# Ledger of designs, part 16: peptides against a protein of PDB entry 3J47

Target 1, 121 residues: chain A of PDB entry 3J47
Amino acid sequence: IRLTNQLKSLKGLQSKLKDVVEYLDKVINKELPINHTILGKLQDVFNLLPNLGTPDDDEIDVENHDRINISNNLQKALTVKTNDELMVIYISNLVRSIIAFDDLIENKIQNKKIQEQRVKD
Target 2, 69 residues: chain B of PDB entry 3J47
Amino acid sequence: YEEKEESNLAATKSMVKIAEQYSKRIEEEKELTEEELKTRYVGRQDPKKHLSETADETLENNIVSVLTA

## One batch from the design tools (peptide; aimed at target 1 T37 D44)

Design b2_p14_3_s1 (made by RFdiffusion4, then SolubleMPNN; from b2_p14_3, 11 letters changed)
Fold by OpenDDE base, seed 3:
Structure b2_p14_3_s1 (fold): chain B 121 residues (1-121), chain C 69 residues (1-69), chain A 14 residues (1-14)
Amino acid sequence: as target 1 above (121 residues)
Amino acid sequence: as target 2 above (69 residues)
Amino acid sequence: DLEELLEYLKKLQE
């Protein structure tokens, strides 16, 4: 269920991004007026997304190179942090699994002993 | 999409909390294992079962955390 | 103990 929801969300995001690109292309071609509300929402999304440097094609003044590098560095840092968190979770799961297996083994031994005693009686 | 975004945000917040709780959960797991060991010597099945159940719950929570991450 | 666990696993396999 969770994986399915994640995949669905990713697919939806992909579709939305495609629609945005198509809309932007139409605006650039003067086929449609600029919808400021959609652009504002997109800007908000891009600001919340670690700026994956799809440069908006607007005037890349020299100052934007530093911002792109900073954004990439931020994304990289976030990726590293996420990886570290996943690693911790993985280790925790392994530890819990080991404990659970140990308990299962003990329970099985006990159950076997009980069965053996019942057969002897 | 919004529901999923909300779920992801909640998951991220949960991960931060999980990191803090992880250390505590490890200690709790150790305590349960010790109780299980003690129960082996005392011959009482109930504490061992409880330890096993707690370990399983802890594992499940970790799996959910991984899936949310 | 590890030995007890191993013995338990062995018993489970029987």
Scores: peptide ipSAE 0.455, ipTM 0.838, DockQ to the pose 0.006; fails the geometry check
OpenDDE base, seeds 1, 2, 4, 5: peptide ipSAE 0.433, 0.421, 0.432, 0.380; ipTM 0.832, 0.837, 0.839, 0.822; seeds 1, 2, 4, 5 fail the geometry check

Design b2_p14_3_s3 (made by RFdiffusion4, then SolubleMPNN; from b2_p14_3, 12 letters changed)
Fold by OpenDDE base, seed 2:
Structure b2_p14_3_s3 (fold): chain B 121 residues (1-121), chain C 69 residues (1-69), chain A 14 residues (1-14)
Amino acid sequence: as target 1 above (121 residues)
Amino acid sequence: as target 2 above (69 residues)
Amino acid sequence: DLEEFLERLKKLQQ
């Protein structure tokens, strides 16, 4: 369910971006009038995007480091962090699996001992 | 779409919490393993079962975390 | 211990 929602959101974003590009192309070609409301919203979105081009804004608060994939360079750093998190999760899953197997083996050994004892009686 | 976006944002916040909880989960897993070991020596199944259950819960939480990432 | 686990696995395979 969660993964499906993420995928759907990403597809929705992709579709909207495509529509914006198509709109901008039509405006450039003078086929359609400029919709100022759409442009304003797009500008707001771009302002919320991590600045791909301005290295100088020092104040991007370190606390937002956990936020997903908006811009490629910040996205690379975020991707590294995401990869580290995924590795931790993977290791944790392995450890849990090992513990579960150990318990299963122990249970099987105990069951075998019980059966052997029943055969001797 | 908006509802899913909100869910993804919540999931991202949960990942931060997972990093904090990860260390705790590892410790809990170790404790469970020790309890299982103790249960093996004592021959009591109950502590071992509890350890197994906690390990499973820890695993499930990690899977959810990966799925959210 | 890992060694004990491996021994148990061997016993399960018999």
Scores: peptide ipSAE 0.418, ipTM 0.840, DockQ to the pose 0.006
OpenDDE base, seeds 1, 3, 4, 5: peptide ipSAE 0.420, 0.398, 0.408, 0.409; ipTM 0.836, 0.830, 0.834, 0.827; seeds 1, 4, 5 fail the geometry check

Design b2_p14_4 (made by RFdiffusion4)
Pose (drawn by RFdiffusion4):
Structure b2_p14_4 (pose): chain A 91 residues (1-28, 36-48, 72-121), chain B 63 residues (1-40, 47-69), chain P 14 residues (1-14)
Amino acid sequence: IRLTNQLKSLKGLQSKLKDVVEYLDKVIHTILGKLQDVFNLNNLQKALTVKTNDELMVIYISNLVRSIIAFDDLIENKIQNKKIQEQRVKD
Amino acid sequence: YEEKEESNLAATKSMVKIAEQYSKRIEEEKELTEEELKTRPKKHLSETADETLENNIVSVLTA
Amino acid sequence: STEAKLANKKEVLA
């Protein structure tokens, strides 16, 4: 789902660029200004990425913890299944 | 495009706020462990732990 | 200014 969404966003840029190229050919405004703003707004992320790296680490740790909890419950389920099997054999 | 951006936007606004959500997910995780212990309720605890894990995964994907 | 840039980004790409 997230991927489809990202693709939709990139699609708009691609189409938008084509339109802009055609527009320029024809010429040979508000949209242009808006594009420029967006440009000014990965490069900059470079420095910002430094912080993101720290946060990514924290969200990795949280995921690990959740995995452990899931494993615990999984073990309990396995034990219950084994007990059920034993009961059936007895019967 | 908009729909997609909406989903992404929410992911971003959650990333700004995750410090509090992390502490609440930490607690939830503990709660699910408690429920399991009682069972040894157990199901409820397990569900809570799964939810916490899912929330962490969603945070990582947004990042 | 960033909010404006984001609004512009949404309007342009829409």

Design b2_p14_4_s1 (made by RFdiffusion4, then SolubleMPNN; from b2_p14_4, 10 letters changed)
Fold by OpenDDE base, seed 4:
Structure b2_p14_4_s1 (fold): chain B 121 residues (1-121), chain C 69 residues (1-69), chain A 14 residues (1-14)
Amino acid sequence: as target 1 above (121 residues)
Amino acid sequence: as target 2 above (69 residues)
Amino acid sequence: SILKKLEDLRDLLS
């Protein structure tokens, strides 16, 4: 459900971006007048978006590495953070699995001992 | 889209919490393994069972975290 | 111990 919602949100964003690009192309081609209200909203969205384009490697705020940053530098940092989180989850699952197997083995050993005792009796 | 965004935000917050919980879960798993080891030496099934249950709970939480992520 | 569990598992399977 969460993944589906995230995917839906991403698809919605993609669709909106496509609409913006199409609108901008129409404005550039003088097919439509510039809608200042839409542009204002887009500007607000861009201002809220992490800066995608500035290659300055140095100002990658360490704090943003953990966020899924849609912006390239921030996105890279966010991607790293996401990968780290996924690795932690993966390791945790492995650990849980190992513990579960250990318990299963112990249970099986106990069951075998009980069966051996019953056969002797 | 808004509902999904809210869900994603909640999931992200949950992931941060999961990272913290993951560290705690790893510790819980270690405790379960130690209890199993102790139970093997002492022959008491109860500590081993508790360790196994804690390990299972830790695994389940990790799976939920992965699914949320 | 994970190693002990693995050994126990081996014994259980044998």
Scores: peptide ipSAE 0.446, ipTM 0.849, DockQ to the pose 0.009; fails the geometry check
OpenDDE base, seeds 1, 2, 3, 5: peptide ipSAE 0.428, 0.412, 0.413, 0.430; ipTM 0.832, 0.840, 0.837, 0.831; seeds 1, 2, 3, 5 fail the geometry check

Design b2_p14_4_s2 (made by RFdiffusion4, then SolubleMPNN; from b2_p14_4, 11 letters changed)
Fold by OpenDDE base, seed 2:
Structure b2_p14_4_s2 (fold): chain B 121 residues (1-121), chain C 69 residues (1-69), chain A 14 residues (1-14)
Amino acid sequence: as target 1 above (121 residues)
Amino acid sequence: as target 2 above (69 residues)
Amino acid sequence: DVEKALKDLRDLLS
């Protein structure tokens, strides 16, 4: 569910971006006037996005390194942190699975012992 | 789309919490293993079952955390 | 102990 929602959100953003590009092309071709309202909203969105250019190291928000960033260039640095987090989660899941498996084995062994005892009685 | 975006934001915030709780979860998992071992020696199935359930819950939470990442 | 348990489980499942 969560992953699906994230994917849907990303698809929505992609569609909107495509619409903006199409609009800009029409404006360049003098087919339509610039929709100032849409452009303003888009500018606001871009201002909220991390710098997609080659950000100087000084402009990289160190606090955001722990979060998945949508920006490709900043995301490269953030991806390292994200990968580490994912790795930790993966290891944790593996450990939990092992514990659950061990418990299952023990339960089966106990059940077998009980059954064997019943046959002897 | 807006609902999904909000969900994604919530998931991102949860990742920070998961990182903080990771060490605690590992310790809890170890405790469950010890209880299972004790249950094997004492022959008490109930503590062992509880440990197994807790391990499963911990696993599920980790999976959800990965999906939110 | 764990290895033995795993073996026993395998035998039980067989």
Scores: peptide ipSAE 0.401, ipTM 0.837, DockQ to the pose 0.009
OpenDDE base, seeds 1, 3, 4, 5: peptide ipSAE 0.538, 0.392, 0.510, 0.525; ipTM 0.838, 0.830, 0.834, 0.827; seeds 1, 3, 4, 5 fail the geometry check

Design b2_p14_4_s3 (made by RFdiffusion4, then SolubleMPNN; from b2_p14_4, 10 letters changed)
Fold by OpenDDE base, seed 2:
Structure b2_p14_4_s3 (fold): chain B 121 residues (1-121), chain C 69 residues (1-69), chain A 14 residues (1-14)
Amino acid sequence: as target 1 above (121 residues)
Amino acid sequence: as target 2 above (69 residues)
Amino acid sequence: SIEKALEDLRDLLS
């Protein structure tokens, strides 16, 4: 459900971005008048997006690197954070699997001992 | 879309909490493994079972964390 | 040891 919601949100964003691009192309071609309200909202969205192209984002406090950066630099930082989180989850799963396997082995050993005792009996 | 955004934000916060819980769960898993080891030495089946169950719970939580991510 | 347990498991599976 969560993954589906994320996918739906991304698809919605993609569709909206496509509409914006199409609108901008029509404005450039003088097929439609410039809608200042839409452009203002788009500018606000771009301002909220992490600046992908400005090199000065090196001063973004290291503490925010653990936060999902939506901008390209921020997006890269977010990607790194996501990767680290996935690695932790992967390692945790491996550890749990190993423990479960160890328990299974022990149970099997015990069962074998019980069977051997029954045969002696 | 708004519901999905809220869900993603909640998931992100949950991931941070899961990371902390994961560290704790790893420790709990180790403790269960030690109990299983002790149980193996003592020949008691119950402590080993408990360790296995704890390990399984830890694994399950990690899987849920990965799926949430 | 965990290694011994793994070996024992292998033996049980065999």
Scores: peptide ipSAE 0.408, ipTM 0.834, DockQ to the pose 0.009
OpenDDE base, seeds 1, 3, 4, 5: peptide ipSAE 0.376, 0.386, 0.392, 0.378; ipTM 0.823, 0.826, 0.827, 0.820; seed 4 fails the geometry check

Design b2_p14_4_s4 (made by RFdiffusion4, then SolubleMPNN; from b2_p14_4, 10 letters changed)
Fold by OpenDDE base, seed 1:
Structure b2_p14_4_s4 (fold): chain B 121 residues (1-121), chain C 69 residues (1-69), chain A 14 residues (1-14)
Amino acid sequence: as target 1 above (121 residues)
Amino acid sequence: as target 2 above (69 residues)
Amino acid sequence: DIEKKLEDLRDLLS
């Protein structure tokens, strides 16, 4: 179920990206105005997906370059946050594993002592 | 797609909450380990078992958090 | 103690 949902989301993203490219081409050709709603949704997607490849640097005017830089900075910040969360989870799992291992060792030691006592009797 | 987006947003919010809970769980795990150490010196098996069980529960919760993430 | 646990682990593995 989870994997299937992830695949569906990825396919949806791919379709949306294609639509955005088509829209951008129409805007470049002066056939349609910029759709602010689509741009907003794209920004949301970029905020959620840290590794979305930078769209090809088409000749975007200086103002767009600043916006792209802002977007990249935001994406980087989100990536850092994700990495920090992953690190915390990793450390926690490691600590739990160590504790579990310690308990296992203690149990084994106790079992060995019991066996030694049985042999002496 | 919309349902998945909503689910992802909810999951992200849950992850923030989990991070806070994780910090508390780590502290609880340390306390349990100390109790186990004390039990080892006192020779009473019951406190050690309890500490081990609590540590296991903490690990399970972390694993679930990772899988949810 | 961590050191004691390590020694115990070694003994168990031997």
Scores: peptide ipSAE 0.387, ipTM 0.823, DockQ to the pose 0.009
OpenDDE base, seeds 2, 3, 4, 5: peptide ipSAE 0.412, 0.386, 0.412, 0.407; ipTM 0.838, 0.829, 0.835, 0.827; seeds 2, 4, 5 fail the geometry check

Design b2_p14_5_s1 (made by RFdiffusion4, then SolubleMPNN; failed a check: too like the target's own chain; its pose is not in this set)
Amino acid sequence: LEELEKLLKELEEK

Design b2_p14_5_s2 (made by RFdiffusion4, then SolubleMPNN; failed a check: too like the target's own chain; its pose is not in this set)
Amino acid sequence: LEELKKLLEELKKK

Design b2_p14_6_s1 (made by RFdiffusion4, then SolubleMPNN; its pose is not in this set)
Fold by OpenDDE base, seed 3:
Structure b2_p14_6_s1 (fold): chain B 121 residues (1-121), chain C 69 residues (1-69), chain A 14 residues (1-14)
Amino acid sequence: as target 1 above (121 residues)
Amino acid sequence: as target 2 above (69 residues)
Amino acid sequence: NKNVKKALELEKKL
């Protein structure tokens, strides 16, 4: 259930991103006026996203180089945090798998002993 | 979409809590292994079954955490 | 000890 919901949301995000790109292309081509409400929501999404380096090719002021480095550092820090979390989950799963195997082995031994007793009766 | 974004945010907050719970789950897992060891000495199947069920629940919770990450 | 030893033997067979 959760995986299906995650996949559905990713598909919806992908569709929305495609619609945004198509809208931006129409605005660039001067076919549609800039919808300030859509742009504001897009800006909010970009502010909430780690500045994933789609720099819109807007004006190269020298201050952008330090902001790009800060953005890359934030993305790197988020990536490191995600990797650490994934490592903890991975180790957890390994430990649980080991315990589950130990229990399976013990259950198999008990079943074998029960079968050996039934053959002696 | 919004409900799922909220679910992902709740999932990320749950993941930080899962790291703390994970340390606690490792200790619970050790206690269960000790109960299994004790059950091997007592020869009663019931504590061993309970240990297996708790290990399975622990595994399921980790899988859910991985799917959330 | 004997049951743990049998467990380890079964684990090796698996």
Scores: peptide ipSAE 0.447, ipTM 0.831, DockQ to the pose 0.006
OpenDDE base, seeds 1, 2, 4, 5: peptide ipSAE 0.417, 0.431, 0.446, 0.433; ipTM 0.822, 0.830, 0.835, 0.825; seed 4 fails the geometry check

Design b2_p14_6_s2 (made by RFdiffusion4, then SolubleMPNN; its pose is not in this set)
Fold by OpenDDE base, seed 5:
Structure b2_p14_6_s2 (fold): chain B 121 residues (1-121), chain C 69 residues (1-69), chain A 14 residues (1-14)
Amino acid sequence: as target 1 above (121 residues)
Amino acid sequence: as target 2 above (69 residues)
Amino acid sequence: NEFVKKALELEKKL
């Protein structure tokens, strides 16, 4: 359910972004007048997007660590964080799988011993 | 869209909480493994089965957490 | 299940 909602949100964002690109292309081609309201909202979105393009301004506050996807440099740091988190989860799953496997082996050994005792009786 | 974004933010906060809970779950799994080792000496099957079931449940919870990340 | 197969192989080694 959660993943489906995230995927649906991402698809909706992708569709809106595509519509904006198509609109911008039409404006560049002088086919449509610039809708200032859409451009203003787009500018607001771009201002809220961590600057994908400008490498220089060092002061981008470390606080917004959790937003995974969008901005390349912050996205690189966030991608590293996401990779580290995924690695921890992977190691965790591996450890649990090993424990469950060890328990399964012990259960089988015990079952064999019980069967061998029953055959001797 | 906004409801899903809010759900994603809640999911991310939940992931941080899951990471903290994960350390606790690892400790619980270790305790269960120790009980299984003790049960191996006592020859009683029942505590070992419960340990295995708890380890499996913990694994499932991690997989769901990974799928949500 | 692949886990059961691996367990059976490990049990044969023990």
Scores: peptide ipSAE 0.462, ipTM 0.833, DockQ to the pose 0.006
OpenDDE base, seeds 1, 2, 3, 4: peptide ipSAE 0.466, 0.461, 0.426, 0.489; ipTM 0.839, 0.841, 0.830, 0.851; seeds 1, 2, 4 fail the geometry check

Design b2_p14_6_s3 (made by RFdiffusion4, then SolubleMPNN; its pose is not in this set)
Fold by OpenDDE base, seed 5:
Structure b2_p14_6_s3 (fold): chain B 121 residues (1-121), chain C 69 residues (1-69), chain A 14 residues (1-14)
Amino acid sequence: as target 1 above (121 residues)
Amino acid sequence: as target 2 above (69 residues)
Amino acid sequence: NEAVEEALKLEEEL
C-alpha cells in the first residue's frame, strides 16, 4: 500500500511538472501572459524540489545566480538532514538486530538444554 | 494528491519526533539488554522474555520509520 | 538501499 501511494504521488508530481514545463514554454513563447501567482508557486515548488538538473538555461542574469545559490544551499542542508535521519534509522535497526540475535542465541541454548534433559530421561 | 501530501508531511513530522523518540528507545533497548543479561544469571525466564518482546517492538517501530522515510 | 533491505528482512523475521 505505501509503495503504491508513493508511486502514485511520484506520477502525479511528474504530470504536474510536465504541465508546468508546458506552461513555462507557452509563457516564454508569449502565447500566454505571465501569471505572477503561478510563477511564485512554481518558485516555491522549485525551492522545495531538490535541484533536479534543468541544466540548460545558461543566460539568466547575475541576480538570479545568488538566489539559485541560496536555494542550492538550502537543498544541500535538507539533503544532509535527510542523510543524518537515515543514518540514525540504520544504526537503530542494526542495534535491534543485534539484540534479536542475542535473544535467538539464548533461546537456542535453552532448547539445547531441554533436549539434553529429555535424552537423560 | 493533497491527502498524500498531508500524509507525507505528517510522516516527516513524525520522523522528526521519531528521531527524538529513537534516542529514548535506544536507551530503553540498552536497559532491556542489561536485564536480559541479569536474567540469564538469575535463572528467571520472565524478565528475559519481556525484554525480548520490548526489543522486537522497538525493532518494528524502527522498520516502520525506515519504510516511512 | 542496504539499510532498507536489512530492515525489511528484520520485519519478515518479526
Scores: peptide ipSAE 0.523, ipTM 0.845, DockQ to the pose 0.013
OpenDDE base, seeds 1, 2, 3, 4: peptide ipSAE 0.493, 0.461, 0.405, 0.434; ipTM 0.838, 0.813, 0.806, 0.816; seeds 1, 2, 4 fail the geometry check

Design b2_p14_6_s4 (made by RFdiffusion4, then SolubleMPNN; failed a check: too like the target's own chain; its pose is not in this set)
Amino acid sequence: NRLVEEAKELEEKL

Design b2_p14_7_s1 (made by RFdiffusion4, then SolubleMPNN; its pose is not in this set)
Fold by OpenDDE base, seed 1:
Formats: C-alpha cells, structure tokens, sequence
Structure b2_p14_7_s1 (fold): chain B 121 residues (1-121), chain C 69 residues (1-69), chain A 14 residues (1-14)
C-alpha cells in the first residue's frame, strides 16, 4: 500500500511536469497565453520540494547531512545516508527472518515428535 | 495522489523515530533469543511460542520501517 | 554501523 501510494504520487508529478513543459513550449511559440494559476500552483509545489539544486553547480560535494528523503541533488548526499538506513533495516529484517525460521524449525520438530507418539499409541 | 503524499510525509517523520526505536528493537530481539534458548531447555511449548510471536512483531515493525524509508 | 554491529550480535545469538 505505502509503496503503491508513493509510486502513484511520483507518476502524478511526472505527468504534471510533462504538461507544464508542453504548455511552456506553446507559450514560447506564442500559441497559448500564460496560465498564471497553473504556474502559481507549480511554484508552490517546487517550493515545498527540497531545492533540487540547479543542475549547473555539479561539483558541490554535498557533505553528509542527515538521512532520508529521495529528492535528486541534495538527495545524492542524502541517498548515501538513506542507503545506510536501508541497509540497517535490511539486516534487521534478515535477523528477524532467521529468528522466525528457527522457531518454525523447532515447531516442526515438536510436531514430528507428537506424530511419532500418536503412531506408537 | 494527495493521500499518498500525506502518507510519504508521515513516513518521513516516522523514519526519525525509527532510528531511535531501532536500538530498542535490537534489544527486544536479543531478549526474544534468550527466551527461545530458555524454552528449549525447559521443553515447554508456551515460552517458545511467546518468543516467536515477539520476533514476528519485531520483524513486522522493521518491514514497516523499510516501507517508510 | 553501530546498529549493524548490534544486529550481527543478535544474529550470532540465534
């Protein structure tokens, strides 16, 4: 559910961005007037997004500030921290899976012993 | 789309809390392992079942944390 | 890395 919602949000954003690009191209070509309401809403969305650093300042070694969100430029440095967090979560899930398997094996052994006793009776 | 955005924001806030809770979850997992060992020695099914249930709860919490990340 | 070490220790106890 959560991943599906994130994917849907990303797809919606992608579609909207495509529509904006197409609109901007038409405005540049003087085919359509500027829709100020759509542009204002888009600007609000961009202001809520962590500054996707302008593509031109490529080389800034964004020092490792704190962990999470997947947005691209500041996200490259944040991605390293996010990757570390994901690794920890992955390892934790593996450990829990191992514990669950150990319990399943023990339960299976107990069930076999019970079945063997029933066959002897 | 809006519901997913709200869910992602909640997830991000939860990730900060998860980092703090992760250390506690590791400790809880260790306690489960000790209970499993004790149950193996006692030969009683009930303590082992409780350990298994607690391990499963810990796993579920980690999975939710991964999905939030 | 410290959390990973703790997870590894837990895995060793299993």
Amino acid sequence: as target 1 above (121 residues)
Amino acid sequence: as target 2 above (69 residues)
Amino acid sequence: SELEKLALELAKLL
Scores: peptide ipSAE 0.466, ipTM 0.849, DockQ to the pose 0.009
OpenDDE base, seeds 2, 3, 4, 5: peptide ipSAE 0.500, 0.463, 0.437, 0.434; ipTM 0.852, 0.848, 0.846, 0.834; seeds 2, 4 fail the geometry check

Design b2_p14_8 (made by RFdiffusion4)
Pose (drawn by RFdiffusion4):
Structure b2_p14_8 (pose): chain A 91 residues (1-28, 36-48, 72-121), chain B 63 residues (1-40, 47-69), chain P 14 residues (1-14)
Amino acid sequence: IRLTNQLKSLKGLQSKLKDVVEYLDKVIHTILGKLQDVFNLNNLQKALTVKTNDELMVIYISNLVRSIIAFDDLIENKIQNKKIQEQRVKD
Amino acid sequence: YEEKEESNLAATKSMVKIAEQYSKRIEEEKELTEEELKTRPKKHLSETADETLENNIVSVLTA
Amino acid sequence: AKTEKLDEFIKELA
C-alpha cells in the first residue's frame, strides 16, 4: 500500500515535468514558483539524516523487543499444542 | 496522489510524536507479558504485545 | 508559509 502511494506521488511529478517541458516549448507561472519552493525544500536530508539515523536505531530496537514478545507467546502456544496432542494419545 | 499523501502525512506526524508513543508501547508490551503470565488473559496480553510490535514496524516503515 | 505553499502546490498538482 505504501509503495502504491509513493508511485502515485512520483507519477504526478513525471507527468508534471512533461507538461512543464511542453509548456516551455510553447512559450519559446504560479506552478513554476511552487515547484521552485519544493526544490528548495535528499540533499538537505543529508544533514538531517544524521538525526534520522539515531531515531531509526531506536525504532529498530523497539521492533526487536516486540519480536521477542511475540516469540514468548509463540512458545506458550506450542506447549499448549503439545499438551493437547498428549491428551489425545491418552484417550 | 492525495490519498497516498494523506497516509504518508500521518506517518510523518506520528514520527514527530513517537517519543510518547514509544513509552506507551513500552507499557503495553509489559501488559501483554503480564497477561501471559496469568494464563501460565494470556491471549489478551499476547494481542497487546503484537499490537506494540506492529506499531514499531509502522514507525520503522515510515522512517 | 512553506507548508502553505506546499498545500497550494499539491492543490495545483491535483

Design b2_p14_8_s1 (made by RFdiffusion4, then SolubleMPNN; from b2_p14_8, 6 letters changed)
Fold by OpenDDE base, seed 1:
Structure b2_p14_8_s1 (fold): chain B 121 residues (1-121), chain C 69 residues (1-69), chain A 14 residues (1-14)
Amino acid sequence: as target 1 above (121 residues)
Amino acid sequence: as target 2 above (69 residues)
Amino acid sequence: SKEEKLKEFRKLLS
């Protein structure tokens, strides 16, 4: 029962991972627009990352506003880039984890079969 | 501004390269999984183990890449 | 360390 449930979960994860990979491939190939929801979630994750660059509020003179806007745009661009990279890494890790989990489940099933055979003997 | 643009461009190019490497790793992982599936049907335990090991190696490489990024 | 994180990941997969 437990192994069966694990296998079912793995299959579900595999299906989902496949969908994600297909989506990413389509995005890379510019065939589909980036899923705004996924991008939004990634952006949320990045936004949850501590803004290391919050300069202390004090003495920034008015002339620095243009520089700040440029810096913000650059930071935004870097954030987007980082989000894309993290997304790719996340998906890759997820895929690998699923494969590893599938193998683990198979190994457990085999071990269980061996044990059951030993009891019958 | 120009220096920042160049830096961003370089970073973007690096990201594309990383994405390509990632895609290749994913394909390698898929190949290993297919070999495992084939081995399940043939009843040979050794090929399945090898596929699993290769998948694990691919996963490890991706994890290291993520950690080093 | 990165190595420790990798070990933890391996442990999770085992």
Scores: peptide ipSAE 0.489, ipTM 0.821, DockQ to the pose 0.028
OpenDDE base, seeds 2, 3, 4, 5: peptide ipSAE 0.490, 0.395, 0.516, 0.451; ipTM 0.822, 0.822, 0.829, 0.825; seeds 2, 3, 4, 5 fail the geometry check

Design b2_p14_8_s3 (made by RFdiffusion4, then SolubleMPNN; from b2_p14_8, 8 letters changed)
Fold by OpenDDE base, seed 2:
Structure b2_p14_8_s3 (fold): chain B 121 residues (1-121), chain C 69 residues (1-69), chain A 14 residues (1-14)
Amino acid sequence: as target 1 above (121 residues)
Amino acid sequence: as target 2 above (69 residues)
Amino acid sequence: SALEKLQEFRELLS
């Protein structure tokens, strides 16, 4: 469900961006007047988006290092955070797997002992 | 789309909580392992089973956390 | 002990 919602949001964003591009093309071609309000809102959106065009390491805000990838430069820091979180989850899964394996081994040992006792009886 | 964004934000917050819970879960997993060790020593099957179940639950939660990430 | 468990595991694998 969460993944689906994220995908839906991304698709919506993609559609909106496409509409903006189409609008801009029409404005460039003088087919439509420039809507300053729409452009202003788009600019605001772009300003809120992490700087996608400048992947320079110097623009990575240190505070965002622990957060999930939203956009390119800030996203890089966010990507690092996401990677760290994924690593933690991965390690946790490994630990759980090891414990489960240990239990499995113990169960197998017990079963073997039970079988040996049955053979002796 | 806004609902999805809110869900993603909630998921992110949940991930932070999951990280805290993860530490706790690791400790719980260790306790279960110790209990299993004790159970092996005492010969009780039930504590061992409980440890295994807890370990499995911990793994499942971690997997869900990864999927949410 | 963990060592005993490892030994038991080896025995099970043998």
Scores: peptide ipSAE 0.378, ipTM 0.830, DockQ to the pose 0.008
OpenDDE base, seeds 1, 3, 4, 5: peptide ipSAE 0.423, 0.338, 0.419, 0.380; ipTM 0.828, 0.822, 0.835, 0.820; seeds 1, 4, 5 fail the geometry check

